# Peptides against a protein of PDB entry 3VZA: the designs that were tried, part 151

Target 1, 98 residues: chain A of PDB entry 3VZA
Amino acid sequence: RVERLCKSKELFEERLGLEIRRIHNEQLQFIFRHIDHKDPDKPYMFTLSINEQGDYEVTSCTPPLDCISEFQLKVRETNNFSAFIANIRKAFTALSFK
Target 2, 62 residues: chain B of PDB entry 3VZA
Amino acid sequence: AAYVTQLYYKISRIDWDYEVEPARIKGIHYGPDIAQPINMDSSHHSRCFISDYLWSLVPTAW

## One batch from the design tools (peptide; made by RFdiffusion4, then SolubleMPNN)

Design b2_p27_7_s3 (from b2_p27_7, 16 letters changed)
Fold by OpenDDE base, seed 5:
Structure b2_p27_7_s3 (fold): chain B 98 residues (1-98), chain C 62 residues (1-62), chain A 27 residues (1-27)
Amino acid sequence: as target 1 above (98 residues)
Amino acid sequence: as target 2 above (62 residues)
Amino acid sequence: SSAEEKQQKMWDYLLKGFEEDYAAAHA
């Protein structure tokens, strides 16, 4: 089972082009790759935490996204975490074409 | 890696088939309506295309 | 709210899990 779990993580990282890491101050870092077809290894990333009020809070976004504040509001309203992450990736993808 | 795997499922709703050869991307995406099979030959696609395709399965509606 | 509490518990669970995953990988 341990070997399968390790394999599972690797498959998700490669196939989704998404790495998830815990960083300081109880935050998660989401690192997207495979966004820019001309530079597949170029990272697009954001960090996420739960603030004092218990709400999801984006603590950083690189490169910056104009829509990130709206998405933060939407995920707080809907609690649709999957859509939140997917929309951020979609926004990064759109940014890569600019 | 059990916990991070759970998070990946929470995000993507994808369950991989771990018994197939490495060149085959096989699994199931569990959408709200119908579970959709995933079955791709990785040798026929770029890494970016594969990722884009898989993410296209994830609903973006709030 | 109860929803907020559940979210916080889920977040704490994930964070703790990452620590456990790291510890297991480096044991």
Scores: peptide ipSAE 0.450, ipTM 0.924, DockQ to the pose 0.060
Fold by OpenDDE base, seed 1:
Structure b2_p27_7_s3 (fold): chain B 98 residues (1-98), chain C 62 residues (1-62), chain A 27 residues (1-27)
Amino acid sequence: as target 1 above (98 residues)
Amino acid sequence: as target 2 above (62 residues)
Amino acid sequence: SSAEEKQQKMWDYLLKGFEEDYAAAHA
């Protein structure tokens, strides 16, 4: 099972171009790659935590996204975590064309 | 890596077929309406195309 | 429990899991 789980992680990382790390202060870092077709290894990142109110909070975003505050509000309202992550990737993709 | 795998599923709703050859990307995306099979030859596509395609399966409606 | 409580529990569960995964990989 351990071997399968390790393989699963590797498959997700490569195929989705998404790496997830735990960082200090009980945060998760999401690193997207495969965004810019001209530079597939260029990272697009954000960090996420749960604040004192129990709400999702984006603590950093690199490069910055104008829509990130709106997405943070939306995920708090809907609790649709999947859509939250997917919309961030879509926004990074749009940014890569500028 | 059980926990991170759970998170990937929560995000993507994709379950991989782990028994196929490395060059084959096979799995199932479990959407709200119907399960969609995934079956790609990775040697025929760029890494970016593969990722873009898979993410296109994930609904962005809130 | 409330939705917020469930979310917090899930978050804590994930964080603990990441720590355990790291420990297992470096054992």
Scores: peptide ipSAE 0.439, ipTM 0.923, DockQ to the pose 0.058
Fold by OpenDDE base, seed 2:
Parts: structure tokens; C-alpha cells; sequence
Structure b2_p27_7_s3 (fold): chain B 98 residues (1-98), chain C 62 residues (1-62), chain A 27 residues (1-27)
């Protein structure tokens, strides 16, 4: 089972181009790659935590996204975590064309 | 990696077929109403195309 | 290694706690 889970993680990382890491202060770091077709290894990142009020909070976004605050609001309203992550990737993709 | 795997499913709603050859990207994407099979030959596509395609399966409606 | 296993267990605990904390805050 452990070996299966490790393989699963590797498959998701490679196929989705998304790495998820624990970082300091109980935060999760989401690292997107495969965004820029000219530079597939170029990372697009954001960090996420739960604040003192119990709400999802984006603590950093690199490169910055104008829409990230709106997405943070939307995920707090809808609790649609999947759409939250997908929209961030979509926004990073759009940014890569500018 | 149980929890991180669960997190990936929470995000993507994809379940992989782990018994196929490495060059085959096979699985199922579960939407609210329909399950979509995934079956790709990775040798025919770039890493970016594969990722873009898989993410295109994930709804962005809030 | 033992150190890697310990780190993985801590990571799993954190992820679980993250989801549980969110659920509790929105209950």
C-alpha cells in the first residue's frame, strides 16, 4: 500500500505538473509546472494556510495574480477547493501568454 | 502519502490505473454527473500538453 | 530512512489537520 501511494504521488506530480509541499508555519506550497510550453520546468507557485478565523488564506503567489484575492474569496464562499486550484492554474496559464 | 494522494483526488477528481505500462496514462475523471475515461499514450504528447489536457477536465465553475 | 519516515508521518498529520481545521471552522 505504501508503495502504491508513493507511485500515486509521483504520477500526479508528473501528469498534473503540480507539486504540493508542507512548509513552515503549517502552510502548503503548491508548485505548478508545465505551464509555459517554452519552459516546462518554470514554476508557478502559491502558498496556502488556514488563518486564525479558520478561512483559507493565500499567503504568497509567485508570480503575482491580480485575481488571487477574488479566488480566495470565492473558495471561502463556495468551499469548492477543486475549482479554486484549477482557476489558479488557469490564471497562471493566461499569465504565461503575456 | 495517503493524505497527499487524497488531496490530489480532492483537487483533480482523477483516479489512475496503476497497473498499466508507464507510457500509458490511463484513469478516470469523475465529474458531478459523468465519469470520463482517460487513456493516452504519453509518447505522443508533450508534458505540457498532457497537463493542460488533464486540467481541462477539471471544472472551473465555482 | 527512519528520518524520512518520520517526516512523512508529520506531513500526513499536517495535511489531515489542515482539512479538519477547515471543516471545523465551517461547521
Amino acid sequence: as target 1 above (98 residues)
Amino acid sequence: as target 2 above (62 residues)
Amino acid sequence: SSAEEKQQKMWDYLLKGFEEDYAAAHA
Scores: peptide ipSAE 0.361, ipTM 0.910, DockQ to the pose 0.088
Fold by OpenDDE base, seed 3:
Structure b2_p27_7_s3 (fold): chain B 98 residues (1-98), chain C 62 residues (1-62), chain A 27 residues (1-27)
Amino acid sequence: as target 1 above (98 residues)
Amino acid sequence: as target 2 above (62 residues)
Amino acid sequence: SSAEEKQQKMWDYLLKGFEEDYAAAHA
């Protein structure tokens, strides 16, 4: 089971180009790669926490996204976490072409 | 890595087939309407293309 | 609210899990 779980994590990381880490202050860091086709290893990342109100809060975003605040609002309204992450990746992808 | 894999599923709704050869990307994406099979030969595509394709399966509608 | 409580519990669960995974990987 442990081996399968480890393999599963590796498959997701490679195939989705998404690494997820726990960082300080009870936050999760999401690191996207495979965004820039000219530089597949270039990271695009954001950090996420639950704030004092119990709402999702983006605590950092590198590179910055103009739409991140709107996405934060949307995920609070809809609780659609999947769409939240997917939209962020979509936004990073768009940014990579600038 | 049970916890992170659960999170990956929550995000992607993808379940991999772990019994196939390494070069084969096989699984199922579970969308709200249709379950979409995934079956790719990784040797035919770049890492970026593969990722883009898989993410394209994930709905962005809120 | 109940929804907020559930979300917090889920978040705590994930964080704890990541901590355990990290510890196991670096043991």
Scores: peptide ipSAE 0.445, ipTM 0.924, DockQ to the pose 0.056

Design b2_p27_7_s4 (from b2_p27_7, 12 letters changed)
Fold by OpenDDE base, seed 5:
Structure b2_p27_7_s4 (fold): chain B 98 residues (1-98), chain C 62 residues (1-62), chain A 27 residues (1-27)
Amino acid sequence: as target 1 above (98 residues)
Amino acid sequence: as target 2 above (62 residues)
Amino acid sequence: SAAEEAEKRMWEYLLKGFEEERAAAHA
């Protein structure tokens, strides 16, 4: 099982182009790659925490996204975490074409 | 790695088939209605295309 | 709400898990 779990993590990282790491101050860092087809290794990332009110809060976003505040509001309203992450990736993808 | 894999499933709703050859991307996406099979030959696609395709399976509706 | 509390519990569970795995890797 341990071996499979390690393999699972590697498969997700490579196939989704998404790395997830815990960083300081009880935050998670989401690092997207495979966004720019001309530069597949270029990272697009954001950090996330739960604030004192218990709400998801984006603490950083690189490169910046105009829509990130709206997405933060939407995930607080719907608690649809999957759609939240997917929409951020979609937004990064759109940004890569500019 | 158990915790991060749980998070990946929460995000993507994908379960991989771990018994296939490395060049085969095989699994199941569990959507809200019915499960959809994933079966790709990685040698026929770029890394970016594969990622884009898999993410396209994830609903963006709130 | 109940849904918000569930998400909070998940978050705390994940953070704890990441911490435990990191600690185990360095032990």
Scores: peptide ipSAE 0.414, ipTM 0.928, DockQ to the pose 0.053
Fold by OpenDDE base, seed 3:
Structure b2_p27_7_s4 (fold): chain B 98 residues (1-98), chain C 62 residues (1-62), chain A 27 residues (1-27)
Amino acid sequence: as target 1 above (98 residues)
Amino acid sequence: as target 2 above (62 residues)
Amino acid sequence: SAAEEAEKRMWEYLLKGFEEERAAAHA
């Protein structure tokens, strides 16, 4: 099972172009690649934490997204974390065309 | 890696087939209505196309 | 360790959120 879990992680990272890392101060870093077809290795990333109130909080976003605050609100309301991540990727994709 | 793989599944709803050749991207996406099989030859597509396609399977409705 | 426990709690919280959302959708 351990070997499969490791392989699973690698497959998800490569195929989704999404790396998930734990970083300092109890945060998660989400790194998207494969966004810009002209520069597939260019990272698009954000960091996430759970604040003192127990709510999801985006602590950074690079490059910045105008919609990130709204998405933070939406995920707090709906708890639809899947849609949250997918919408962020969609927003990064849109940004890559500008 | 158990937690992160669980999170990947929760996010994507994709379950991979681990018994295929490395160049074959095979799995199942479990949508709310239907299960969609995934079966791609990675050598025929760019990394960006593959990722875009897979993410297109993930609903964005809140 | 404390760090490991904190990480565990974070992951569990994230995963629990999915379950709560699903429960709400079916309510």
Scores: peptide ipSAE 0.215, ipTM 0.905, DockQ to the pose 0.294
Fold by OpenDDE base, seed 1:
Structure b2_p27_7_s4 (fold): chain B 98 residues (1-98), chain C 62 residues (1-62), chain A 27 residues (1-27)
Amino acid sequence: as target 1 above (98 residues)
Amino acid sequence: as target 2 above (62 residues)
Amino acid sequence: SAAEEAEKRMWEYLLKGFEEERAAAHA
């Protein structure tokens, strides 16, 4: 089981171009790659925590996204975490063309 | 890795076929009402194209 | 350890959100 889980993680990281890391202060770091076709290894990332109220909170976003605050509001309202992550990737993709 | 792999599935709704050759990207995307097979030859596509395609399967509607 | 338990709680919270989303989709 452990071996399968490790392989699964590697496949997701490579194929989705998304790395998920646990970092200090009970945060998750989401690192997107394969965004910029001219530089596939260029990282686009954000960090997420649960605030004192128990709500999702974006603690950093690099590069910054104008829409990140709106997405934070949307995920709090809908709890659609999948759409949250997908929309962030879409926004990073749009940013890569500017 | 149990938590993160579960999170990947919850985000993407993709289940990989782990028994195929490394160059074959094979799996199933489970949409709300349709299961979409994934079957790609990785040697025919860039990493960016593959990722873009897979993410295109994930709904962005809130 | 305490750190491991805190991490576990965080993951469980995230995953719970998905369960709520699924429930809403089937309602």
Scores: peptide ipSAE 0.186, ipTM 0.899, DockQ to the pose 0.273
Fold by OpenDDE base, seed 2:
Structure b2_p27_7_s4 (fold): chain B 98 residues (1-98), chain C 62 residues (1-62), chain A 27 residues (1-27)
Amino acid sequence: as target 1 above (98 residues)
Amino acid sequence: as target 2 above (62 residues)
Amino acid sequence: SAAEEAEKRMWEYLLKGFEEERAAAHA
């Protein structure tokens, strides 16, 4: 089971181009790659936490996204975490063409 | 890696087939209404295309 | 709300899990 779980993590990281790490102050860091087809290893990332009120809070976003605050609001309203992450990736993709 | 794997499933709703050769990307995406099989030959596509395709399976509607 | 509380519990569960896995990786 342990071996399968390790393999699963590696498959997700490579196939989705998404790495997830815990960082300081009880935050998760989401690192997207495979966004820019001309530079597949270029990272697009954001950090996320639960604030004292229990709400999702984006604590950083690199490069910055104009829509990130709206997405934070939407995920608080809908609790659709999947759509939240997917929309961020879509936004990063759009940004890579500028 | 149980915890991060659970998170990946929460995000992508994809379950991989772990009993295939590395060059085969095989699994199932569980959408809200139907399940969609995934079966790709990775040697035929770039890493970026594969990622874009898989993410295209994930609904962005809130 | 109940949904928000559930999400918070999940978040705390994940954080604890990540911490345990990190510790195990260094053991």
Scores: peptide ipSAE 0.411, ipTM 0.928, DockQ to the pose 0.054

Design b2_p27_8_s1 (from b2_p27_8, 9 letters changed)
Fold by OpenDDE base, seed 5:
Structure b2_p27_8_s1 (fold): chain B 98 residues (1-98), chain C 62 residues (1-62), chain A 27 residues (1-27)
Amino acid sequence: as target 1 above (98 residues)
Amino acid sequence: as target 2 above (62 residues)
Amino acid sequence: SEEILPPPAGPDESFPGERIDPSLLLP
């Protein structure tokens, strides 16, 4: 099971170009790569926590996204975590063309 | 790694066929209505294209 | 974690409404 899970994680990381890490203060760091086709290894990342109110909170975003606050609101309203992550990736992708 | 793989599934709704050779990207995407197979030859595509394609399977509607 | 019913345009029933707790991710 452990071997399978490790392999599965590696497949997700490579194929989705998404690394997920637990960092200090009970936060998750999401690191996207494969965003910029001219620089596939360029990272685009954000960190996420659950605040005292129990709500998703984006604690950092690099590079910054002007839409991140709206997405935070949307995920709080909809609880659609999948769409939340996918929309962030889409936003990073759009940013890479600027 | 159990939770992280669970999280990846929660995000992508993809289940990989981990027993296939590395050059084969094989799995199933479970969309809201119909499950679609994934079966790609990674040697035929860039890493960015593969990622873009897979993410295109994930709905962005809130 | 708080569960919210997914919107109609959201994920199917296979998508839990539960929030993701970052503390549950083991390094």
Scores: peptide ipSAE 0.052, ipTM 0.906, DockQ to the pose 0.141; fails the geometry check
Fold by OpenDDE base, seed 4:
Structure b2_p27_8_s1 (fold): chain B 98 residues (1-98), chain C 62 residues (1-62), chain A 27 residues (1-27)
Amino acid sequence: as target 1 above (98 residues)
Amino acid sequence: as target 2 above (62 residues)
Amino acid sequence: SEEILPPPAGPDESFPGERIDPSLLLP
C-alpha cells in the first residue's frame, strides 16, 4: 500500500504538474509547473496557511496574482478548495501569456 | 503519502489506475454528477498539454 | 518533499463545491 501511495503521488505530481509541500509555520506550498509551454519547468507557486481566525490565508504568491485576494475571499465563502486551486492555476496560465 | 494523495483527490477528483504501463494515463475524474474516464497515451502529447487537459476537467465555478 | 500529516478529523467533501473545513486540508 505504501508503494501504491508513493506511486500515486508521483503520478499526480507529473500529470497535474503540481507539487505540494509542507513548509515552515504550518503552511502548504503549492508549486505549479507545465504552465508555460515554452518553459514547462518554470514554477508558479503560492503558499497557504490557516490564520488565527481559522480562515484560509495565502501567505505568498510567485509570480503575484492580482486576483488572489478575491480567490481567498471566495474560498472562505464557499469552502470550494478544488475550485480555489483550479482558478489559481487558470490565473497563472493567463499570466504566462503576458 | 496518504494525506497528500487525499489532498490531490480533493483538488482534482481524479483517481488513477496505477497498474497501467507508465505511458498510459488512465483514471477516472469524478464530477459532482457524472464520472468521466481518462485514457491518454502520454507519448502523443506534451507534458503541458496533458496537465492542461486534466485541469480542464476540474470545475472552476465557486 | 516533506511528508504532510493528516489534520484532525472533520467534515469532508464528496464532490467539488461541497463546503469543507479548511483545517482538513492543512497540517
Scores: peptide ipSAE 0.050, ipTM 0.909, DockQ to the pose 0.113
Fold by OpenDDE base, seed 2:
Structure b2_p27_8_s1 (fold): chain B 98 residues (1-98), chain C 62 residues (1-62), chain A 27 residues (1-27)
Amino acid sequence: as target 1 above (98 residues)
Amino acid sequence: as target 2 above (62 residues)
Amino acid sequence: SEEILPPPAGPDESFPGERIDPSLLLP
């Protein structure tokens, strides 16, 4: 089971180009790669925590996204975490063309 | 690893067939209405294309 | 190791709407 889970994680990381890491202060770091086709290894990342009110809070975003605050609001309203992550990736992708 | 893989599933709704050869990207994407099989030859596509394609399966509607 | 962030307050929903617990990814 452990081997299967580890392999599954590796497959997700490579195929989705998304690494998920736990960092200090109970935060998650999401690192997207494969965004810029000219530089597939260039990272696009954000960090996420649960604040004292129990809400999702984006604590950093690199490079910055104008829409990140709106997405934070939307995920709080909808609890659609999947759409939240997908929309962030979409926004990073759009940014890579500028 | 258990928790992160659970999170990947919650995000992508993809279940991999982890027993196939590494070059074969096989799995199932479970959408709200339909389940779509994934079956790609990684040697035929760039890493970016593969990622873009897989993410295209994930709905962005809130 | 610690779990990934606990899900924010609120009911869990299925496809979509499930709350993600970031603590599940914590060591």
Scores: peptide ipSAE 0.050, ipTM 0.909, DockQ to the pose 0.147; fails the geometry check
Fold by OpenDDE base, seed 1:
Structure b2_p27_8_s1 (fold): chain B 98 residues (1-98), chain C 62 residues (1-62), chain A 27 residues (1-27)
Amino acid sequence: as target 1 above (98 residues)
Amino acid sequence: as target 2 above (62 residues)
Amino acid sequence: SEEILPPPAGPDESFPGERIDPSLLLP
C-alpha cells in the first residue's frame, strides 16, 4: 500500500537519520543526520552514481572523507552496499568528534 | 516510494512494525544468522542515540 | 510519489552483494 510505503520511508528517515533523494543525472544523494549529538540536524552528505563503466562512483562528499576513495574501491570489489553506507556513517561519526 | 524503502531495507536489513504507537520503535533486524527484535521506547532516548543504536546493528565488515 | 523500476532478478536479499542502480528510483 502507498500509505505504508510512505510511513516506512518516514520511519527510516527519522530512526536511521538517513534521507535518500534522487537528484539530477541519475544520482542518489544520501543525507545523514543525528551524527553530531551536539547538533543532531547537521547534515553529512554524499552523492552516488553509476558511471559509464557500470561502477559505483561517489560524485561528492560533504564534509570530505579521507577514506571515501577506499570505500568506493571496497564496494566495487565486494558489492556490499550495506557495509558501504554503514562505513561512511561511521566515518562521518568519527569526523564529528574532531 | 517502493524503491527507496527497498534501499533502506538493503542498507539496514530492518523491517518495522508499522502498527504500533509512534513512540514505540519496534521491528526486526535480519542479520546473516538470526533475526533479532527491536523494541524501544523513543521517549527514553535521544534521536542520536536511537540512530546510533540502530546503525550498530548493521555489519561493517566488507 | 516515487516509483521503482523493477530491479533485475537477483540473489536472496538477505545476503550482501546486490547491485543498486540509482536510475531505478523514479518520481
Scores: peptide ipSAE 0.048, ipTM 0.906, DockQ to the pose 0.146; fails the geometry check

Design b2_p27_8_s2 (from b2_p27_8, 7 letters changed)
Fold by OpenDDE base, seed 1:
Structure b2_p27_8_s2 (fold): chain B 98 residues (1-98), chain C 62 residues (1-62), chain A 27 residues (1-27)
Amino acid sequence: as target 1 above (98 residues)
Amino acid sequence: as target 2 above (62 residues)
Amino acid sequence: EEEILPPPAGADESFPGEKIDPSLLLP
């Protein structure tokens, strides 16, 4: 049912601290929270698209991650989208301690 | 809404138990070899801890 | 692709061929 899907989304957003939004030009925006334990609501985000070649492309990353280009390469090679997102979160977490 | 929930599952491999009280975080994480139950009292943990714990269930190996 | 089978899974899905189309994310 629609209500169950809505509840599911809310549970994922709160429990994973991850919001996913569709934005202009056929992009997805991923917004992580609960990264910085001192500031749980501080957002860490990136945007993703499929480029004209059909490859995943990170179109923005805030704050910037040195590893994001490597991760983009890895996800293109492996198609492991789960690991892609999880590794980005891990990188944001590491960044929060700087 | 259906697609976004599918996306969350694709990312996390978690299925929630939607029939429990809000303070109870219950579900199942489906790993490649074994399914692990999730069952925790949200009132006993910070939001950040909960998120960190759940994400720790997600493999990061490419 | 958009169609992802929900649990009970227990089995790991193969990621190749499961690229995500951002335009498919609808409310």
Scores: peptide ipSAE 0.085, ipTM 0.909, DockQ to the pose 0.132
Fold by OpenDDE base, seed 2:
Parts: C-alpha cells; structure tokens; sequence
Structure b2_p27_8_s2 (fold): chain B 98 residues (1-98), chain C 62 residues (1-62), chain A 27 residues (1-27)
C-alpha cells in the first residue's frame, strides 16, 4: 500500500506537472511545472491555507495572478477545489504566453 | 502519502494504472457524466503536452 | 489515514465535497 501510494504520487507529480508540499503554518504549496513549453521546469506556484474562519486563503502566488483573488472568492462560494486548481493552472498558462 | 494522493484525485479525478511500464501513461479520468480512458505513449509527446492534455480533462466551470 | 478509492467506471460525483484541510497532510 505504501509503495503504491508513493508510486501514485510520483506519477501525478510528473504527469500533471504539479507538486504539492506541506509548508510551515499548516499551509500547502502547489508548484506547477510544465507550464512554459520553452522552459518546462520553470515553477509557477501558490500557497494555500485554511484561515481561522475555515475559508480557503491564498497566502502567496508566484508569479502573481490578477485573477487569484477572484478564484479565492469562487472556491469559497462553490467549494469546487478541482476547478480552483485547474483555473489557476490555466491562468499561469496564459501568463506564460505573454 | 495517502492524503496527498487523495488530494490529487480530488483535483484531477484521475486514477492511474501504476503497474504498467513508465513509458505508458494509462489511467481513467472520471468526469461527472463519463469515464474517459487515458492511454498515451509518453515517448510520442513532450512532458508539457502531456500535462496540458491531462489538465484539459479537468473541468474549469465553477 | 486511508486511501480514497476511485468510483467505478461511469458517472462520478462532480459536485464539491468537503474543504481540504492542509493540516491533514502534516506529519
């Protein structure tokens, strides 16, 4: 089971180009790669926590996204975490073309 | 790694076939209405293309 | 700590579930 879970994680990391890490203060760091086809290893990342009110809170975003605050609002409203992450990646992708 | 893999599934709705050779990307994407098989030869695509394709399976509608 | 198994082939629940708690991933 443990080996299977580790293998699964590795497959997700490589194939989705998404690494999920635990960082200080009970935060998650999401690191996207494979965004810029000219520089596949260039990271695009944001950090996320659950605040005292129990709401998703983006604590950092690098590079910055104009839409990140709106996405935070949307995920709080809809609780659609999948769409939240996917939209962030979409936004990073769009940014990479500029 | 249990919770992180749970999170990956919650995000992507993909279940990998982890027993195939590394060059074969096999799995199933579970959408709201359909389940779509994934079966790719990684040697035929760039890593960026593969990632873009897989993410394209994930709905962005809120 | 348990693994969430994917549903069988076919339609899957797509509606939002519970919030993700980052603390659950902490050691």
Amino acid sequence: as target 1 above (98 residues)
Amino acid sequence: as target 2 above (62 residues)
Amino acid sequence: EEEILPPPAGADESFPGEKIDPSLLLP
Scores: peptide ipSAE 0.094, ipTM 0.909, DockQ to the pose 0.169; fails the geometry check
Fold by OpenDDE base, seed 3:
Structure b2_p27_8_s2 (fold): chain B 98 residues (1-98), chain C 62 residues (1-62), chain A 27 residues (1-27)
Amino acid sequence: as target 1 above (98 residues)
Amino acid sequence: as target 2 above (62 residues)
Amino acid sequence: EEEILPPPAGADESFPGEKIDPSLLLP
């Protein structure tokens, strides 16, 4: 099972171009690659935690996204975590063309 | 790895076929209405294209 | 390239060393 899970993670990382790390202060770091077709290894990342109120909170976003606060609100309202991550990637993609 | 794998599934709704050769990107995306098979030859596409395609399967509607 | 924050000490690909709030996995 562990071997399968490890392979699954590797497949997700490579194929989605998304790495997920547990980092200090009980945060998750989401690192997107494969965003910029001219520079596939360029990272686009944000960190996420659960705040004291129990709500999703984006603690950093690099490069910054104007829409990140709205997305944070939306995910709190809808609890649609999938759409949250996908929309962030979409926003990073749009940013990569600028 | 279990936790992060669960998170990947929560995000992507993709289940990989782990028993195929590395160059084969095979799995299933589970949408709200239908399951979409994934079956690609990675040698035919860039990494960015593959990622973009897979993410295109993920709904962005809140 | 942007700098990536390192994982916490003891973190592993198979067994992450830091526990994250289970709320992150809630639907």
Scores: peptide ipSAE 0.052, ipTM 0.901, DockQ to the pose 0.035; fails the geometry check
Fold by OpenDDE base, seed 5:
Structure b2_p27_8_s2 (fold): chain B 98 residues (1-98), chain C 62 residues (1-62), chain A 27 residues (1-27)
Amino acid sequence: as target 1 above (98 residues)
Amino acid sequence: as target 2 above (62 residues)
Amino acid sequence: EEEILPPPAGADESFPGEKIDPSLLLP
């Protein structure tokens, strides 16, 4: 099982171009790659926590996204975490064309 | 890796077939209505194209 | 709502716990 899980993680990281890390102060770091087709290894990142109220909170975003505050509001309203992550990736993708 | 793989599934709704050859990207995407098979040859596509394609399977509607 | 954060334990096979400084990765 451990071997399978490790392989699964590697497949997700490579195929989705998404790495997920635990970082200090009980946060998750999401690192997108494969965004810029001209520079596939260029990272696009944000960090996420659950605040004292139990709400999702974006604690950083690099490069910054104008829409990130709106997305934070949306995920709190809808609890659609999948759409939250996917929309952030879409926003990073749009940013890569500028 | 159990927790992170669970998170990947929560995000992508993809279940990989991890027993196929490395060049084969095979799995199932579980959408809200139907399950969509994934089966592609990675040697025929760029890494960016593959990622874009897989993410295109994930709904962005809130 | 479902808790998405792992326990505050150290780095493990599920969640690599190393902090990444964005300045080291981004131009």
Scores: peptide ipSAE 0.032, ipTM 0.896, DockQ to the pose 0.026

